# Peptides against a protein of PDB entry 6RGO: the designs that were tried, part 77

Target 1, 392 residues: chain A of PDB entry 6RGO
Amino acid sequence: MALKLLGFNQDATCFSVISSNKGVTIYNCDPFGKCFELEKSTSNDEELDFLVEMLFSTSLIAVVDKTIGASKRKKLKIVNTKRKATICELTFPHEIMDVIMNRKIICVVLKSDQIFVYDISCMKLLRTIDVRGEKLKSTSKFRNSEAVGDIGVRVSLSTDNNSILCYSSYSKSDKENAPLNDIVVFDALKCIQINVLPAVHQSNIVCIACSPDGMLMATASEKGTIIRVFKTIDTENDEPILVNEFRRGSRPSRISEMKFNHDNTLLACVGESDTIHIFALPVTTTEADANEDDTLQQSSHSLSSSINGLQYISKGLANRFGKIIVSKIPTQSQQRHVAYIKIPENAKYRIGFPKDTTNTIHICGEDGNYLVYSIPRNEVGPCTLVKSNTFD

## One batch from the design tools (peptide)

Design b1_p23_2_s2 (made by RFdiffusion4, then SolubleMPNN; from b1_p23_2, 12 letters changed)
Fold by OpenDDE base, seed 4:
Structure b1_p23_2_s2 (fold): chain B 392 residues (1-392), chain A 23 residues (1-23)
Amino acid sequence: as target 1 above (392 residues)
Amino acid sequence: DEKLELFKKELEEARKELEEREK
């Protein structure tokens, strides 16, 4: 049967799939099994298309039926999975492209490049972000969105209560065809823009991940060769802080998903390539207040291989044209500890990091495989398969 | 109003379910 993956929830305790015959199925990861099914509303052999965003492993999901007609594609349903009942329905002016949520916020991305930010507690609209708003005043030409397939606003939301929203925005260029290569960092609770990272790639951003705590973001362009990691909030001399630049590969390949682990020590990416890549991040020592007292000399000889993280403070040479040229981090810093998982070339995979095990990754494939891998920390190499399950 | 109160109740139940799993 054709499976379409909808992805993992925020903590990788569940994942959702579309089964051509059944509709939407949600699987629990541990113990592995079906926990919810949303039956197909139509007996027709129509290809099912849904958005499903889970509120962690709770009984609440956001659902968009994209299968039939332009009207359904504009409807967000919040469903209680235990009661199999729609508890809220919202209708949008345009097709829903993405839905993301945490404990506080739900964000709805429209085909119009609008982001609707809601307080989940009451479904009150907090903000409408118009990513085109600055441009639409100048360019009345709606790009006929039919021909330019997968280019739209990308979003990622922190899974914490701080609710840091990162989204791709159009560069301030007089070109009608300006790329979605800026990132805006937005406090979704306060409804304020915190930061703007201009021109983080040369081409459109097609993938973004926010860290669980909202302190980091990862970005990839349509080339998918370079992944950049930035601080979200912190700036240096009013310039964006590039923390890491990773090379996924030399060949262009689309990255479909990126995820940070819960301690911000790993970044995984998956896409059209035969390989999931897992990059090691420097541990950001939060300078927690060194309260003086307890001298417990636990001499853990952690061989801190002094990765002299040359903080290449890429002083973004603001080139004369206001383009931050993200200085290429020297190629030596692109070769940090990388773990990998080989996947079938023709199977789409999704990734998730469980909360409890920072060295474990969950993956699921449209081939019907749910796989749990252990990630090597001290070496570059393949991940070890720990658990496997199949789903239909 | 009733739908909103039902929604708030359902969300609060889901929050409790989440808090119980995080302990």
Scores: peptide ipSAE 0.192, ipTM 0.814, DockQ to the pose 0.774
Fold by OpenDDE base, seed 1:
Structure b1_p23_2_s2 (fold): chain B 392 residues (1-392), chain A 23 residues (1-23)
Amino acid sequence: as target 1 above (392 residues)
Amino acid sequence: DEKLELFKKELEEARKELEEREK
C-alpha cells in the first residue's frame, strides 16, 4: 500500500499516516498500536491528501481533506476521535497549506500567504497576519501572487503555553522576486511582533523549527546545507543572536522537518537525504552552577581542525548579511557532537522527540517502519536502535 | 450558541485528560 507520512504530534506519543486504502490512521507510540482511523470519504482511486494536527495525545484533531475539489481544501474540521464526529468546521477564502496547534492556539496557513491565529478555547480569530500585505507596506510594490511552486510561508509554534510563533516573511527588497528569507517572531497570545530576523538565508526558507519553550528556532533554506539556530526573543544591540550554525552536508538536499528535544540540547533534521542528523546544542549553563569544579578531563583528540573552518565562514557571512552577532560560543564548548541515523534512500521519514527521554528519538517511514533510537551524547557516531515496529 | 458550548466542553475534557497524563 502507498503510505504518506503526516508526522508526530507535539510530544511524539502519536503519529499520523495516510493509507491509500484506509484514509487517515493514527498510531500510538507506546504501547505501539492503531488508536484512530478516519475512513476515506470517496471510493475513487484518487491519491489521498490530508492535513492532520493532533492536540497532543487527546481525542481532538484538526483535519483538512485536500484530496477532492478546491472547496474541501479550504475547510478545517475539528474532530473528536472518540465520537468520530466533527465538532467545528471553518471555511477559509484560500486553500489551507498548513495547520499547527498547541494547548492555546491554532494557526492556519493559507496559499494566500495569510496566517489565521485562533484561540482554541472558543475558536475566536485573534489575528490575521498578511505576510504579503506586510511586504507591501514595507516596499510599496505589488508582487504577483503566483509564488511559483512549493515555496510558501513556513511556520512553527512553541508547544508550551507561551505560544511563540515563528514564520517566514519576504525581505524588504524592491525586487519583485524578494525571497522568503526573513523570520518574524510573534507572540500568538498577545498578538504582538516580538522580533524580526532579516535575511537569515540567501534563498527562501523551506523549514523552521521552534523549541518547545519558544526560546530557540532553527531555520533551513532551499539549499538545506546550513542550519542556523537563533534566539527568538533575545537580541544583542538590537541585532539577532545566532546561537549555532550547523552543516548538514556539502551537497544540496531539501530538509523537510527539524525538531528540538524537550530540554533544547538536541536538534534533529530529516529530508531527502539517506541520513537523519542530530546536532548537539551548547547547554546555556545559567551562571549559577559554574562553582562545581567538575574536572571533566578533556580528551583533547584532534577534532579541532574542522571547527576552525566554521569560525572563518561565520565572520565572512556576518560582514555581508548585517550584524548577525554570532555570540562567541566559548571555544571550549565547541565540541558539537553529531549523531546520525541511516535511512533507506528515497524513503520519507518524520521525526519526534518524546518528553520523558531527552536522549531518545522516534522516527517513522513511508516504508511502514516505526523506530526508536538512543542518541549518543558524548561521542560522534550512529544512534543505537532500541525498538522497532511495523505499520500498514 | 449550543455548538460552541459543546466544543468548549469537549476541549475542556481534552485539556483535563492531558493534565492528568502530565501529572
Scores: peptide ipSAE 0.303, ipTM 0.872, DockQ to the pose 0.824; fails the geometry check
Fold by OpenDDE base, seed 2:
Structure b1_p23_2_s2 (fold): chain B 392 residues (1-392), chain A 23 residues (1-23)
Amino acid sequence: as target 1 above (392 residues)
Amino acid sequence: DEKLELFKKELEEARKELEEREK
């Protein structure tokens, strides 16, 4: 049977799949098993296509049926999985490309490069972000060049209540085909733009991950060789702060998904390559409570890898062309993965980090494998398989 | 109105389910 992965929920307690015979199935990770099935609306052997976004492990899901007809592709259904009932239906002017949510916000991305931001508590529209309209205001001369191919606005939302929305935007370049290589950081609750990261890659951004707390963001371009991690809110001299630059590989390969773990110590990426890469982030020691005396001698041998060499070469090439975030990180200091998982080259995988265990990763494949791996802490190497299940 | 009140009720049930799992 052809399986299509929809992905993990926010805390990696569930994942959703499309089965060509059954429709949408949601699996619980622990204990492993089916927790919900949405039957096909049609008896036809048509290729099923759905968007499904879960509100964590709750009975609330957002569903878009993309299988048949331009009208269904514009409808968002909010479904109670326990009652098997549609509790809300919204219709959009354009095809829905993506749906993301947390406890507070639903974001709906349209093929028109519009982002509709809703208060989940009442399904009230808070904001319409028109990424294309922002481009047209900045570039008064350019016609609506349709995005060539599968290049559209990408989004990521923090899983916390702060509801930090990161989205790709068009660069202010005077080129007719301006790339989607800017990032906007948006407070989805207050409906304010917090930050703009200009030209974070040379080509279109195809993958974005926001950290659970919304404090970090990872980006990858179509090339997928370099991953950049930025602070979302904090700036230095009105310039974006690049925290890390990771090298996934030397060969171009599309990254389909990235995720931070719940404590912002790890970043995982998956895509068209045979390898899931896991990168270590520097632990931001908040300098806060140096005060209290408590003598607990736990000799955590922090392997102080002496990466002393972050010479901030502050060479102000303030040239008249739009402030490209020139990586201040020398290409030689690009960090590699600390851990990896080998996967079949032809199988699409999704990733999730469980909340309770910062050194484990959940993965699922269109090959019907659900796998739990342990991430090595003190060594660079392969992850260890801890648990495996199969699904159909 | 009735559909919105039903939606709010079902969302509040889902929020309670979330709060019970986070304990």
Scores: peptide ipSAE 0.266, ipTM 0.856, DockQ to the pose 0.777
Fold by OpenDDE base, seed 5:
Structure b1_p23_2_s2 (fold): chain B 392 residues (1-392), chain A 23 residues (1-23)
Amino acid sequence: as target 1 above (392 residues)
Amino acid sequence: DEKLELFKKELEEARKELEEREK
């Protein structure tokens, strides 16, 4: 049976899958088991495709039926899983490409490169963001939507109540074919643009992760060789702050998902490669907590001594002549992973970080494996498998 | 209107369920 992974919820307490025979299934991670199943509405042997976004471990999910030929590709359903009932339905002018939510908002990404921001409490539209519209003022040609392959607007949302939305935008280049290589940081509650990070990669951004608190953002291009981590809100001299630059690999490989852990100490990435990479982030010691007890400092200092050589290279993105030269961190100073997980070749995996255990990662594969790994803290090496389950 | 009231009720139940799990 072909499984298709939809991913983990915000706190990695549940994950969702598409089973060709059953439709959408939600699994609980602990205790492991099926907690919800949405039956296929059609008896046709058509390849099922869905978007499912969970509101944490609640009975509320957002569902889009993306099955080929379905008129439903433009419909967002809010479903109560306990009642198996659609409690809200929204119809969009274009196909839904992505849905993300937290406790406060739902964001709906369309094939038109529009982002619809809703207040979840009343399903009121707060904002329509037209990612193309800033470009259309310069170039009146609607790109024929057919020739834009797998390159669309990417989004990530903070899981907290701050509701920081990061999305990819088109560079202001007069080129008809400007890449999606800018990032916009948006307060989704206030509906205010907070920041713009221009030309964070040379090619289209294909993956974005926002930290749970919305203070950090990770980006990867279609090359997937370098991951960049930025501050979302803070700027130095009106320039974006590059916190980290990580090397995933030397060979191009698509990154499909990235996630921060709940304390912003780790960034994981997964994609088409045989390896999940986990990177350590520098602990931003806020100067404020310098007053409490000496004893916890010793364990953080050993990792910090190798990381303290990372001067915050607030090398301002020197805007010389429209090329934001992200100062190439010398290839030698690019951080590698601190931990890794080997996965089967050609298996699609998804990742999640549980809230309570910052050094644990949940992964699930289209091979039907749900795996829990412990992440080493003090050494560079493989993650240790703690628990394994299978699903169908 | 009635669907929106039902939705608000269902969402408030889901939010309470979330707040109870986070305590």
Scores: peptide ipSAE 0.150, ipTM 0.785, DockQ to the pose 0.770

Design b1_p23_2_s3 (made by RFdiffusion4, then SolubleMPNN; from b1_p23_2, 13 letters changed)
Fold by OpenDDE base, seed 1:
Structure b1_p23_2_s3 (fold): chain B 392 residues (1-392), chain A 23 residues (1-23)
Amino acid sequence: as target 1 above (392 residues)
Amino acid sequence: SKKLEEFAKELKEAEKELEEKEK
């Protein structure tokens, strides 16, 4: 059967797939098994397309049927999976591109580059964010929607109650083709802009991940070679704080998804490459406990040679991008442990981090594999397969 | 509206389902 992956829920306890024959299926991760199915509304051999966002492991899901007709693509349904009933239906002026939620907020991204922010408790509209802004309405020759199909507003929402929303925005360039390379950090509850990170990449941002606590965000451009991690709220001299810069690879490759683990110690990325990459984030130990273990000086000699490439990028970025105070990433934190998982070529995978096991990652593939891996913390190397299941 | 009251009830039931799984 042709499977299309929709992804994991917020805590990686469930994942959703589209089966060409069945419709939407939700699987529980532990114990592994099918927990819900949304049957096809149509008997036609049409390619199924859906958005599904789960409210964690609850009976509530948000569903958009994108399969047929411009009218369905504008409808959001909230479904109770236990009752098999639509409890709420919203209709939007434009096609829905993305839906993201936590316990407090639903965000709906439209093809018009608008973000609708709702209080989930009452489905009240709190804010409409127009990412194009009023100034770009004059230069909005509709990007001919056909050729640039994949460049839209990207969003990520913290899974906590603080409800930090990160979204891509157009740079304030008078150029008709301003890239989506700014990030806006937004308090979705208070409906206020907290921060703006200008020109975080040279090209359009295609992937954003917010940490569960909303304190960090990861960004990747169309090139997918460099991942940047920033603080969301904190600034240094009114400038954005770059916490980490990771190199996924030398070859351009699209990143489709990134996730932080629940303690902000790991960042995983997946995309068109044969490899899921997992990067170690420096634990911001508060300076107090760093005094004692001065003794492990000796053995770090050999890996020094490959890192010399990072020093040259710092001088070049400082001149063209405003003074991103690259807070001196302590040269000691240069041993960025990187773990990896090999996946089949051309297989699309999704990733999720379970809450209770910060060294474990869940992955699922359009090949029908659900896999659980253990992540090495103290060394660079492959992840170890712990559990395997299949689905259809 | 009756639908919003029903939705608010469903959400409170879902919040309880989350609190029970976090214990």
Scores: peptide ipSAE 0.213, ipTM 0.836, DockQ to the pose 0.804
Fold by OpenDDE base, seed 5:
Structure b1_p23_2_s3 (fold): chain B 392 residues (1-392), chain A 23 residues (1-23)
Amino acid sequence: as target 1 above (392 residues)
Amino acid sequence: SKKLEEFAKELKEAEKELEEKEK
């Protein structure tokens, strides 16, 4: 049967899938088993498409029926899974492209490049973000959304209560074909723009991951060869702080998903390649808690570990052709993966990091495999398979 | 609306269920 993966929830305790025969199914990861099923409402042999965003392991889910020809592609339903009841329904002016949530916020991304930010507690609209801005309202060239397939606004939301929203935005170039290569960092609770990271890639951003705490953000372009990790809030001399630059590969390959682990020590990526890559992040010791008065006299040899903050010098060398050349960070600074998982080339996989086990990764495939891997800590190598389950 | 009050109640119940699982 054709399975379509919807993904893991925020803490990787559950994952959701579309089964062609059953509709939406939610699985619990541990103990492994089906915990919810949303029956197919359509009698037709139409290819089912849904968005499902879970509120962690709660009975609350956001559901969008994206099935082709369905008038429902503009409708968000909040469903209580225990009651099998729709508790809220919102209708949007355009097709829903994505839905993300945490305990405080729901963000709804539309095909119009609008982000609707809601307070989940009352479903009150806090903000409508128009990523196209006012200038593009005059050019009624809706990107004929048929020809420019998968290029839209990408979003990621912190899973914590800080509710840091990272989204891709159009570069300020007055060109009709401005790339979605800027990132905006937005406080979704306060409805304030915190930061703007200009031209973080040369092409459109197709994948974003926010860290659970919202302090880090990972980005990948259509090329998917380089992943960049930035601080979200902090700036150095009003410039974005590049924490890491990772090389996924030499060949172009789309990244479909990235995730940080719970303690921001690992970043995983998955996509069209046969390999899930896991990268190690330097633990930024926040200097804050060193105030406890432990009087022990030992000679503070100031190992000023000069964390050479790689200043992302956004010296956009406008090459003669008006292409924003993101300063080529020297290829020597590009870190490789510390761990990897091999997956079938033709199988779409999703990834999740459980909260309690920072060196464990959950993966699930459209091949019907749910797999738990242990990540090596002290060596570069393959992850070890710990648990395997199948679903249909 | 009554539906939003019911939703806010269900969300608050769900938040409690999470806090109980995190202990």
Scores: peptide ipSAE 0.250, ipTM 0.856, DockQ to the pose 0.799
Fold by OpenDDE base, seed 3:
Structure b1_p23_2_s3 (fold): chain B 392 residues (1-392), chain A 23 residues (1-23)
Amino acid sequence: as target 1 above (392 residues)
Amino acid sequence: SKKLEEFAKELKEAEKELEEKEK
């Protein structure tokens, strides 16, 4: 059967899939089993396409039917899975490209490069962000969105109540063909722009991850060879906004998803390659817990020496021409993965980190495998398979 | 609207289901 993966929920307790025979199915991870099924509305052998975003492991899901006709692709439904009923319906002027949520906020991304931000508690529109409109003060031509294939605005939302929204934006270059290579950091609750990170890659950004607490973001370009990790907020300390640069590989390969674990110690990435890569993040020791365990200091010292090579060009020129945030980090300072998982070639996989176990990763494949891996702590190497289940 | 009141009730029930799983 053809399976299409929709992904894990925010805490990796559930995942959703499209089955060609059944429609949308949601699986619980532990105990493993079906918890919800949305039957096909049509008897036709049409290829099913849906967006499904879960509100954690609750009875609430956001659903967009993308299977048939341009009208349904503009409609967001909120469904109660216990009642099997649509409790809310919203219609947008353009096709829905993505839906993300947490306990406070729903963000809806449109094909028009607009982001609609809603307060979930009352479904009130808080903000419409027009990613094109910020550019169009200089150039009147709407890029006909037909010719720009899989390149659109990318978004990620913190899973916490702070509701930090990171999104890709167009560079302020006078060129008609400006790439989506800027990042905007936005407080979705207060509706305030916190930060703008210009030119974080040379090409369009195709993947963004926000940390659960909204303090970090990871970005990857169309090349997918380098992953960059940034602070979302400028700290008063002269600390670099770019905290890590990771090398996934030497060959170009699209990254489809990235996730932080719940304590911001690991970043995982998956995509078109035969390998899930897991990177270690330096623990930012806030000065408070400086007392006890001597053993972790050795790993932090090797990381700090590699970051000191970021010669920030002086504060003076940066005020007139937007701060070049990405100095060329020497290729020698690029960290590799600490752990990996081999996956079948051409199988799409999704990743999730469970809340209770920082060294465990959940993965699921279009091959019908749900797999739980243990991540090694003390060695660089393969993850160990702990549990496996199959789904149809 | 009655649907938004139902939604706000369902959301409160969902928030309570989350708090019960975090204990």
Scores: peptide ipSAE 0.252, ipTM 0.857, DockQ to the pose 0.802
Fold by OpenDDE base, seed 2:
Structure b1_p23_2_s3 (fold): chain B 392 residues (1-392), chain A 23 residues (1-23)
Amino acid sequence: as target 1 above (392 residues)
Amino acid sequence: SKKLEEFAKELKEAEKELEEKEK
């Protein structure tokens, strides 16, 4: 059967798929099994297209039916999966491109480059972010709507209650074809812009991941060769803090998804390549709880030595024209993956990190495989397959 | 009104479902 992956929920306890014959199916990861099915509304052999965002493992999902007609593509439904009932319906002026949520916030991304931010508790609109309107304030030239190919606004939301929203924005370039290569960090609860990271890549940003706590953000461009990790909130001398620069590969390849694990120690990426890459992040020891006393000599000495050297505080060369060029970390300081998973060529996979096990990754494929891997801690190498299941 | 009250009730039930699964 043709499967289309929708992805994991926020804590990787469930994943959703579109089956051509059944409609939307949600699976539990542990115990593995089908927990919900949304029946196909039409008997037609039309290619099913849906957006589905889960509220963790709850009975609430956000659904957009993109299969039939321009009107349905503008409707967001909140569905109770236990009752199989639509409890809320919202209609937007433009096609819905993405929907993301946490316990507090729903963000709806439109084809118009607008982000609608809602308080989930009452479905009240808190903010409309107009990414094009922000560009218009900075540059007199509208990009004509016709050049909306595969390049649109990308978003990521923290899974915690802080509700840090990261989104791609247009650079302040006078060029008609300004790239979506800026990042805005936004407090979705307070509706305040916290930070702006200018020109984080040379080309359009196609993938963003926010950490679960909202303190870190990963970005990838259309080239997908370099992943950059930034602090979201913290700045140094009003400049963005680049924490890491990772090299995924030498060949261009689109990254479709990135995820942090729940303790911000790992970043995984997946895309059009035959390889899921997992990168290690420096453990931010919060300096605070170094109270003197307890001498527990746990031998964590060995891995610390090699990472210490590369506090490349990339002094952003503030060029005279106020363009903070995020200084490229020297190619020698580009970290490679610490772990990897080989996947079938041309198979679309999605990734998720469970909360309970910081060294475990869940993956699922359009090939009908759900796989659980253990990530090596002490060596650079392949992940070990721990569990495998199939779905249809 | 009624749809928002129903939605607020459903969300409160979902929050309880989260709290029960996190225990």
Scores: peptide ipSAE 0.227, ipTM 0.847, DockQ to the pose 0.796

